# Peptides against a protein of PDB entry 4KTY, part 84

Target 1, 266 residues: chain A of PDB entry 4KTY
Amino acid sequence: YVLNDIGVIFYGEVNDIKTRSWSYGQFEDGILDTCLYVMDRAQMDLSGRGNPIKVSRVGSAMVNAKDDEGVLVGSWDNIYAYGVPPSAWTGSVDILLEYRSSENPVRYGQCWVFAGVFNTFLRCLGIPARIVTNYFSAHDNDANLQMDIFLEEDGNVNSKLTKDSVWNYHCWNEAWMTRPDLPVGFGGWQAVDSTPQENSDGMYRCGPASVQAIKHGHVCFQFDAPFVFAEVNSDLIYITAKKDGTHVVENVDATHIGKLIVTKQI

## One batch from the design tools (peptide; made by RFdiffusion4, then SolubleMPNN)

Design b2_p16_2_s3 (from b2_p16_2, 10 letters changed)
Fold by OpenDDE base, seed 1:
Structure b2_p16_2_s3 (fold): chain B 266 residues (1-266), chain A 16 residues (1-16)
Amino acid sequence: as target 1 above (266 residues)
Amino acid sequence: SARNEAIANSITRGEA
């Protein structure tokens, strides 16, 4: 999880799983220097750089360009005229070196690009890391641990009443570390995500969230456990929006979100 | 390659 410089990222659909190669290149010239530069841009003090909790949280913020002129600009609108289409990237090296050279955010990324670059960042700094792909990944926008689906009285979906959404797939990272700030047993793999999805205490970042804690339904522990939990275990709540403005829960589906979570086992 | 995107118009009342 540290020495491998080439990986496989899962994507596609749950019933049509696909793989793509990704070159992490953590040992390539200038990459470690760039990772240090990223921490410098984050104004991270030297003492904090030895703490994987702080490093992974800073990394989750800085790999995306939001808030802090970080590494990657996300785009999902199929308009990539002012940069490189996300699908054209084959590894982290070109992205990181461009960022270091230009000192400006690199265009463009989507989840697997964010995850790839973040994986390089973590591995460069000696943090064991892997990419995780979640199929039917929920984006809980209002932090209620459920995916709200609003229906008109005729049964049609009203997409204007909620910002909640479900990705066909989403990639994020897991980083291995001890968590002395959490109860015993919640160390190990920690979910971290650099794809800008939600604001976490003033910045677009996510994690580290204890995978063990989440698996056992504990979402009260730092950081961003409710959001990560919702990505993999949100209930779909079907709500009929009546013409009189009232909302009625019609059905609940607890099986749709997080149907498959895949990671490369090395 | 496929880009990641939100599932659009794939969830209906009948699927619950």
Scores: peptide ipSAE 0.028, ipTM 0.634, DockQ to the pose 0.071
Fold by OpenDDE base, seed 3:
Structure b2_p16_2_s3 (fold): chain B 266 residues (1-266), chain A 16 residues (1-16)
Amino acid sequence: as target 1 above (266 residues)
Amino acid sequence: SARNEAIANSITRGEA
């Protein structure tokens, strides 16, 4: 989880799982320097740079360009002018070196690119890390731990009312660390995510959230446990918005989200 | 395609 500089990222569909290689390159020339530069840009205190909790949280913020001119600009509009299409990247090295050289955010990334670069960042700094892929990954927009899908009377989705969304798949990272700030037993793998999805106390970042805590339904622990929990375990609530303004729950699906969560074990 | 087809904001009914 630290020494391997080549990885496999799972993507595709739950019934058609695909893999792609990704070169993390955490030992390549200039990469450690770039990771330190990233923390410098974040104005991270030296005392915090040895704390994997702080480092992973800062990394989750800085690997995306939002808020702080971090590493990667996300784009999902299928028009990637003025940069490199997300699918063209094969590893983290070129991205990080471009960021260091230009001192400007690199275009463009999607979830596996964010996860790949973030994995390099973590491993480069000695934090064991792996990429996790969640198929049918929920994006809770209003922090209520459920996917509210509003329907018109004709059965079509009301896009104005529906703020929550689901990714066919989503990649994030798990980082291994102790959590002295949490109760005993909630150390180990921590979910962290650099893909900009939701604001977390003022900036687009996510984690570290205790995987063990989430598995046991504990969402009260820092950081962003409710959001991560929702990604893998949200119920879909189908609500018909009637013309008279009333809402009727038509259906609840507790099985759709988080159909499969996979990661490379070695 | 520059965009990974599996990445999208999607709203599906049921498990499909």
Scores: peptide ipSAE 0.068, ipTM 0.727, DockQ to the pose 0.069
Fold by OpenDDE base, seed 4:
Structure b2_p16_2_s3 (fold): chain B 266 residues (1-266), chain A 16 residues (1-16)
Amino acid sequence: as target 1 above (266 residues)
Amino acid sequence: SARNEAIANSITRGEA
């Protein structure tokens, strides 16, 4: 989880799983220096740099450009005129070196790009890390642990009534660490996500969230456990929006989200 | 909604 500098990222659809090679390049010249530079840009104190909890949380914030002029600018509008299309990247090295040299956010990334760069960052700093792909990954925008789907009275979907969404797939990272700040048993793999999705206590960041805690339905533990839980285990709530403004729950689907979670074990 | 990029992830809002 630390020594491999080439990986495979899963993407596509649950019924058509695809793989993409990604070069992490954590041993390439200038990459470790860039990772240290990232922490410098974050103004991370020296004492915290030895704490994987703090490092992974800072990394989740800094790999995206939001809030702090971090590494990558996300774009999902299929217009990439002022940078590199997300699909053109083949690894972390070019991105990190560009960031270091330009000292400006690099354009553009999507989830696997964020996850790839974040994986490099973690591994460079000696934190075992892997990329996780979740198919039918929910994005709970209103922190209610459900995916709201609003329907008009005629049965048509009204996408304007919610900011909740489902990714066909989403990539994030798991980092291995002890969690002395949590009860015994909730160390090990921690979900961390650098793709800017939701604000977490003032910054676009996510995690570390205990995978074990989430698997057992414990969403009360820091950090961002409810959001990560929702990504993998949200119920789809079909709500009819009546003309009088009332909402009626028509159906609940508890099986759609998080149908498949894939990660490489090496 | 879906993107016109093969590798890009797509996002749906309120769609089953």
Scores: peptide ipSAE 0.029, ipTM 0.672, DockQ to the pose 0.099; fails the geometry check
Fold by OpenDDE base, seed 2:
Structure b2_p16_2_s3 (fold): chain B 266 residues (1-266), chain A 16 residues (1-16)
Amino acid sequence: as target 1 above (266 residues)
Amino acid sequence: SARNEAIANSITRGEA
């Protein structure tokens, strides 16, 4: 994982899986220096730079521009006139080198761009990492582990009341590390995500969340386990908002979210 | 662009 400088990212839809190549380029000139620069911009203490838990958490914050003038500005509105369209990027190198030279956030990224750059960052610093694609990926914005879908009495979605959302697909990263801060057995792969989705204790970041903990429903373990759990295992709760102000649960779908999770083995 | 439309991920509220 650390030595592979070219990868494949899965995207598209669950019934039409697509792939694109991505050049991580963790060994190319200037990339290591840029990764160190990123940690410098984060004002990361030198003593913490050898701890993959701290490094991955800082990386999840700094690969996005929010809060700290990090690497990438996200855009999902199809307006990319002031930068590079997310789909135009073919790898991490140009993005990271532009960030280093301009010292300003690079425009623009979406989930696979964030994941690609974050993967380079992790691998460059010696942390085994891979990109994971989740189809029908939930975005729980109120930390209740459910996708609350509010319906009008006619069955249409009430967009005003419905705050939770679902990605057709979402890419994030898994990083390999020990977790001495968790009980025995919850080391190994840790979910980390640099795409700005939710605020985690004052900053747009996510993880590391133990994959084993998530798999076994231990959402109380740091960091951001409830959010990651919801991404892959939220129930869709269809709620009818009655005119009298009451809410009635019409249906529960426990099979829709996280229908397929794909990652490259090497 | 056509490429942007083909690869862009989308987020929906209440719809898959």
Scores: peptide ipSAE 0.143, ipTM 0.747, DockQ to the pose 0.092

Design b2_p16_2_s4 (from b2_p16_2, 11 letters changed)
Fold by OpenDDE base, seed 3:
Structure b2_p16_2_s4 (fold): chain B 266 residues (1-266), chain A 16 residues (1-16)
Amino acid sequence: as target 1 above (266 residues)
Amino acid sequence: SEKNKKIAESITRGES
């Protein structure tokens, strides 16, 4: 989990699982220096740099460009005129070295690119890490642990009212660490996510959230456990917005989100 | 395609 510099990322759809190779390159020249530079840009104090909890949380913020001029600019509009299309990247090294050289965010990334770069960052700093792919991954925008899908009376999605969304797949990271800040048993794998999805206490970041805690339904523990829980276990609530202003729940699907969570042990 | 996408509309239609 630390020494391997090449990995596999799962993507596609649950019924058509695909894989791509990704070069993490955590041992390549300049990569460690770039990771240190990232923490410098985050103004992370030296005392915190030895704490994987703090490092992974800072990394989740800094691998995306939002808030802090971090590493990667996300783009999902299929227009990549001012950079590299997300699909063109094959590894983390070029991205990190470009960031270090230009001192400006690199364009562009999507979830697997964010996860790939974040995995390099974690492994480079000696934190065991892996990429996790969740198929039918929920994006809860209002922290209610539900996917509220608003429908017009004709059955079409009301995009104005619907703030929550579902990804066909989403990639994030799990980092291995002890959690002395949590009750006993909630160490081990921690979910961390650098793809900018939601604001967490002032920054686009996510985690570390205890995978064990989430598996046992505990969402009260830091950090961002409700959001991660929602990604893998939200109910889909289909709500028809009537012309008279009333809302009617048409259907509830408790099985759609998080149908498959995959990681490769390399 | 490698790109992930929002699929709310597909879900509502029973498509995935």
Scores: peptide ipSAE 0.217, ipTM 0.779, DockQ to the pose 0.100
Fold by OpenDDE base, seed 5:
Structure b2_p16_2_s4 (fold): chain B 266 residues (1-266), chain A 16 residues (1-16)
Amino acid sequence: as target 1 above (266 residues)
Amino acid sequence: SEKNKKIAESITRGES
């Protein structure tokens, strides 16, 4: 694999696809040191640092600030007064160097920023990696592999009952590695995600999940395969909450989630 | 839009 230090990230809407450049800078001064520092902050055993499975899982946890004072603080409330707006970042280098210098989480990121920084982390450590964008990306909160959309009798979403959500787009990473911990054939690209979405065995992290396993419906394979599967393949279940407290399934939409998945490696 | 946004509120019975 050829590791490029500049990439393209897809974003926007499925009917209005946009691209932005991102400088990964995995070869820039101080970046490798910062990646090692990240693993030190994670208290990662030296013996595990050569294992891409462990490294990518630790990276997915540490690129976000939750739990462990990791690299990036996410913000989706349009309030960025105490940092840099996510849209202002153009690459990973400034973020990682700021983290290393301040030893505090950097503000702020959204999915493409998390994915960009995580891509740098992986590539810096010799793990082939790319960014993937999924349009209409589901966020399953209860691990039931479906989007439960609760509706009022008038057809409007009941926000109190509806915990599951859908992103207009979401970016995560795929990392290339062997998976000796899985059956033969499930190595190769592994989905990993550093955007803090769900708790996975005590930390906000995701993956590595075998792309091949997910494609073949093997959601029982570690790590977080059900969550990744739901992001790209969950059905929308429309449930009307009746005034009497009963729930009625009114419709199932199997086509809405994961309409387009895009990745590009220049 | 560049912003990553939750769009659950836009998903209604009439739209899907």
Scores: peptide ipSAE 0.265, ipTM 0.786, DockQ to the pose 0.079; fails the geometry check
Fold by OpenDDE base, seed 4:
Structure b2_p16_2_s4 (fold): chain B 266 residues (1-266), chain A 16 residues (1-16)
Amino acid sequence: as target 1 above (266 residues)
Amino acid sequence: SEKNKKIAESITRGES
């Protein structure tokens, strides 16, 4: 997990799984220095830099440019005029070196780019890390642990009534660490995500969330366990918005989200 | 669209 500098990222759809190569390059010249620079830009105290919990949380914030002029600017509009299209990146090295040189956020990333760069960051700092791909990944915007799908009376989706969405796939990271701040048994793999999706206590960051806790339905443990749980296990709630302003739950689908979660042992 | 672009699903009733 720490030594492999080339990996595979899964993407596509659950019925058409695709893979792409990604060069992490954690041993390339200047990459470790850049990772240290990232922590410097985050104004991370020296005492925290040895704590994988703090490091992974800071990394989840700093790999995205939001809030703190971090590494990558996300874009999903298929208009990438002021940078590199997300699909053009093949590894972390060029991104990190550009960030270090320019001292400005690099454009542009999407989930696999964020996950790739974050994986490099974690591995550079000696934290075992892997990329995880979730197919039919929910994005809960209102922290209700469900995916709200509002329908008009004619059955068509009204996308204006909710910000909740389902991605065909989403990539994030799992980092291996002990969790002395959690009950026994909730160490090991921790979900962390640098793709800017939701605000977590004032910053666009996510995790570390105990994978074991989430698997057992424990969402009360820090950090961001409810959000990560929702990504992999939300129910789809189909709600009809009536003309009189009432909302009626028409259907609940508990099978759609999190159909397949894939990770490679890298 | 880009080859690897992440796409938000537009789910309607009956689509699963």
Scores: peptide ipSAE 0.018, ipTM 0.600, DockQ to the pose 0.069
Fold by OpenDDE base, seed 2:
Structure b2_p16_2_s4 (fold): chain B 266 residues (1-266), chain A 16 residues (1-16)
Amino acid sequence: as target 1 above (266 residues)
Amino acid sequence: SEKNKKIAESITRGES
């Protein structure tokens, strides 16, 4: 989880799982220096740089360009006219070296690119890390731990009312660390995510959220446990918006989200 | 390949 410089990222569909090779290159020339530069750009105090909780949280913010001119600009518009299409990247090295040289955010990334670069960052700094792919990954935007799907009376989705969304797949990272800030037993793997999805206390970042806490429904534990919980375990709530303005829950699906979570084993 | 768009609009009632 620290020494492997080439990995596999899972993507595609739950019934048609695909794999992509990714070169992390954490030992390549200039990569460690770039990771240190990233923390410098974040204005991270030296006292915090030895704390994997702080480092992973800062990394989740800085690997995306939002808020702080971090490493990668996300784009999902399928244009990519002023940069490199997300699918063209094969590893972290070129991205990180470009960021260091230009001192400007690199275009463009999507979830697997964010996860790949973030994995390099964590491993460079001695934090065991892996990429996790969740199929049917929920994006809860109102922090209610469920997917609110609003339907017209004819059964079609009301896109104006429906703000929550589901990805066919989403990639994030798990980082291994102790959690002295949590009760005993909630150290180990922590979910962290650098893909800009939701604001967390003023910045687009996510985690570290204890995987054990999430598995046992402890969403009150810092950081961002409700959001991560929703990604893997939210119910789909189908709500019919009636013409009279009333909302009626028509159906609840507790099986759709998080159909498969995959990571490469060592 | 690029990540597909969010699929909220493709979800149907009763889909499993």
Scores: peptide ipSAE 0.019, ipTM 0.617, DockQ to the pose 0.087

Design b2_p16_3_s1 (from b2_p16_3, 7 letters changed)
Fold by OpenDDE base, seed 1:
Structure b2_p16_3_s1 (fold): chain B 266 residues (1-266), chain A 16 residues (1-16)
Amino acid sequence: as target 1 above (266 residues)
Amino acid sequence: KQVYLPSPYVAAPITV
């Protein structure tokens, strides 16, 4: 979880699972210096740099460019005219070295790129980390732990009212650490996500959220446990928007989200 | 019911 410098990332569809190699390169020249530079850019104090809770949370914020001129600019428009298409990256090293050299965000990333770079960052700093892929991953944007899908009376999706969305797959990271700030038993793997999805207390970041707490339905613990819980366990709520402005729940699907969560064993 | 955000590796979005 720390010494491996090459990995496998799962992607594709739940019924057509695919893998791609990713070079983390945490031991390559300049990578440790770049990780330290990232923490410098975050203005992280020295005392916090020894705390994996703070480091992983800062990394979650800084691997994406939002808010703080962090490492990667996300793009999903399939154009990518002013940078490298997300699919063209094969590892973290070129991205991190470009960031260090240019001192500007690197274009472009999507979830597996964010997760790959974040994995390098964590491992480089001695935090055991792995990439997790969730198929049918929910994106709850109103913090109600549900995927609210609004339908027209004809059954078509009302895209204006429907704000929540579902990724066919999404990648994030799990980092191993103790959680003295949580009740006993909620240390170990912590979910952290650098893909800019939702604002968390003023920044696009996510975690660390206790995997054990989430598995047992505890979403009251810091950080961002409700959001991570929703990614893997949201109900789909189909709501018909009537012409008179009323909303009626037509159906509830409790089986669709989080059908498969995959991670490499090492 | 188009709800899924497509991956760059999948040609057709999944309809739920």
Scores: peptide ipSAE 0.027, ipTM 0.673, DockQ to the pose 0.237; fails the geometry check
Fold by OpenDDE base, seed 5:
Structure b2_p16_3_s1 (fold): chain B 266 residues (1-266), chain A 16 residues (1-16)
Amino acid sequence: as target 1 above (266 residues)
Amino acid sequence: KQVYLPSPYVAAPITV
């Protein structure tokens, strides 16, 4: 994984899977320097820079521009007038080099761009990493491990009450590391995500969350295991908001979220 | 090559 400088990212729909190439370029001139610069901007102490747990967590924060003037500005409103449309990027190198030279966040990214740049960051620093695509990926906003869909009495979605959302697809990263901070058996692949979705202890970051822990329902393990668990396994809870203020659960769908999780192994 | 941008959505309710 560390040696691969070109990859494939899955996107599209579960019934129409698409692929795109992505150049990670972790060995290109200036990229290592930029990764070090990113850690400098994060004010990461020297002692932590050799710890993949700390590095991946810092990376998940710094690859997005929120909070700390990190690498990429996300945009999902289809208005990209002041930068490069997310779909125009073909690799990490131009983004990272622009960040290093301008010392300002680069516009614009979406999940696969964040994942691509983050993958470069991890691999550049010697952390085995891969990109994972989850189709029907949940975004839990209230950390209750379920998607709360509020309905009006007529059956229409109440957009004011419904804050949780589902991505048609979402990309994040898995990084390979030992987890001495967790019980034995929960090392290996760790989910990390630099797309700014939720605040985690003061910053828009996510992970590392033990994939093994999540698979076995151990959502109490650091970091952000509940959020990652919800992305792949949350139930959809349809709730009718009555005029009298009461809520009635109308239906529960346990099959919608996380229908397919794909990663390319080259 | 068609590129699909990810878009958040709310799932439509199903009737049981």
Scores: peptide ipSAE 0.024, ipTM 0.607, DockQ to the pose 0.142
Fold by OpenDDE base, seed 3:
Structure b2_p16_3_s1 (fold): chain B 266 residues (1-266), chain A 16 residues (1-16)
Amino acid sequence: as target 1 above (266 residues)
Amino acid sequence: KQVYLPSPYVAAPITV
């Protein structure tokens, strides 16, 4: 989880699982220096740099460009005119070295690119890390632990009212660490996510959230456990917005989200 | 608040 510099990322759909190789390159020249530079840009104090909880949280913020001129600019518009399309990247090294050289965010990333770069960052700093792919991954936009899908009276999705969304797949990271800040038993794998999905206490970041805590329904523990829980276990609530302004729950689907969570042990 | 669309490499409609 630390020494391997080449990995596999799962993507696609639950019924058509695909894999791609990704070169993490945590031992390549300049990569450690770039990771240190990232923490410098985050203005992270030296004392915190030895704490994997703080490092992973800072990394989740800094691997995306939002808020802090971090590493990667996300884009999902299928244009990508001012950079490299997300699908063209094959590893983390070129991205990190470009960031270090230009001192500007690199264009462009999507979830597996964010996860790939973040995995390099974590492994480079000696934190055991892996990429996790969740199929039918929810994005809870209002922190209510459910996916509110608003429908027109004709049954079509009302995109104006619907703020929550579902990814066919989403990639994030799990980092291995002790959690002395949590009750006993909630160390081990921690979910962290650098894809800029939601604001977490002032910044686009996510985690570390205890996988064990989430697995056992504990969402009250720092950091961002409700969001991660929602990614893998949200109910879909289909709500018809009537012309008279009333909302009617048409259906509830408790089985759609988080159908498969995959990681490769490399 | 941004609504994300499922996109393996390219933009795609949300899954519902």
Scores: peptide ipSAE 0.041, ipTM 0.687, DockQ to the pose 0.159; fails the geometry check
Fold by OpenDDE base, seed 2:
Structure b2_p16_3_s1 (fold): chain B 266 residues (1-266), chain A 16 residues (1-16)
Amino acid sequence: as target 1 above (266 residues)
Amino acid sequence: KQVYLPSPYVAAPITV
């Protein structure tokens, strides 16, 4: 989880799982220097750089360009006219070296690119890390731990009212660390995510959230446990918006989200 | 009617 410089990222669909090779290159020339530079750009105090909790949280913010001119600009518009299409990247090295040289955010990334670069960052700094793919991954944007799908009376989705969404797949990272800030037993793997999805206390970042806490429904534990919980376990709530302005719950699907979570072991 | 955000690897959008 630290020494492997080539990995596999799972993507595609739950019924047609695909794999993509990714070169992390954490030992390549200039990569460690770039990771240190990233922390410098984040204005991270030296005292915090030895704390994997702080490092992973800062990394989740800095691997995306939002808020702080971090490493990668996310784009989902399928144009990519002023950069490299997300699918063209094969590893982290070129991205990180470009960022270091230009001192400007690199275009463009999507979830697996963010996860790949973030994995390099974590491993380079001695934090055991892996990429996790969640199929049917929920994106809760109002922090209510459920996917609210609003329907018209004819059964069509009301896109104006429906703000929550579901990725066919989403990639994030898990980092191994102790959690002295949490009760005993909630160390180990921590979910962290650098794809800019939601604001967390003023910045687009996510985690570290204890995987054990999430598995046992402890969403009160820092950081961003409710969001991560929703990604893997939220119910789909189908709500009919009636003409009179009333909302009626028509259906609840508790099995759709998080159908499969995959990671490469070792 | 699209609730799913499509992957760049999948041309067809997925709906719930």
Scores: peptide ipSAE 0.028, ipTM 0.677, DockQ to the pose 0.225; fails the geometry check

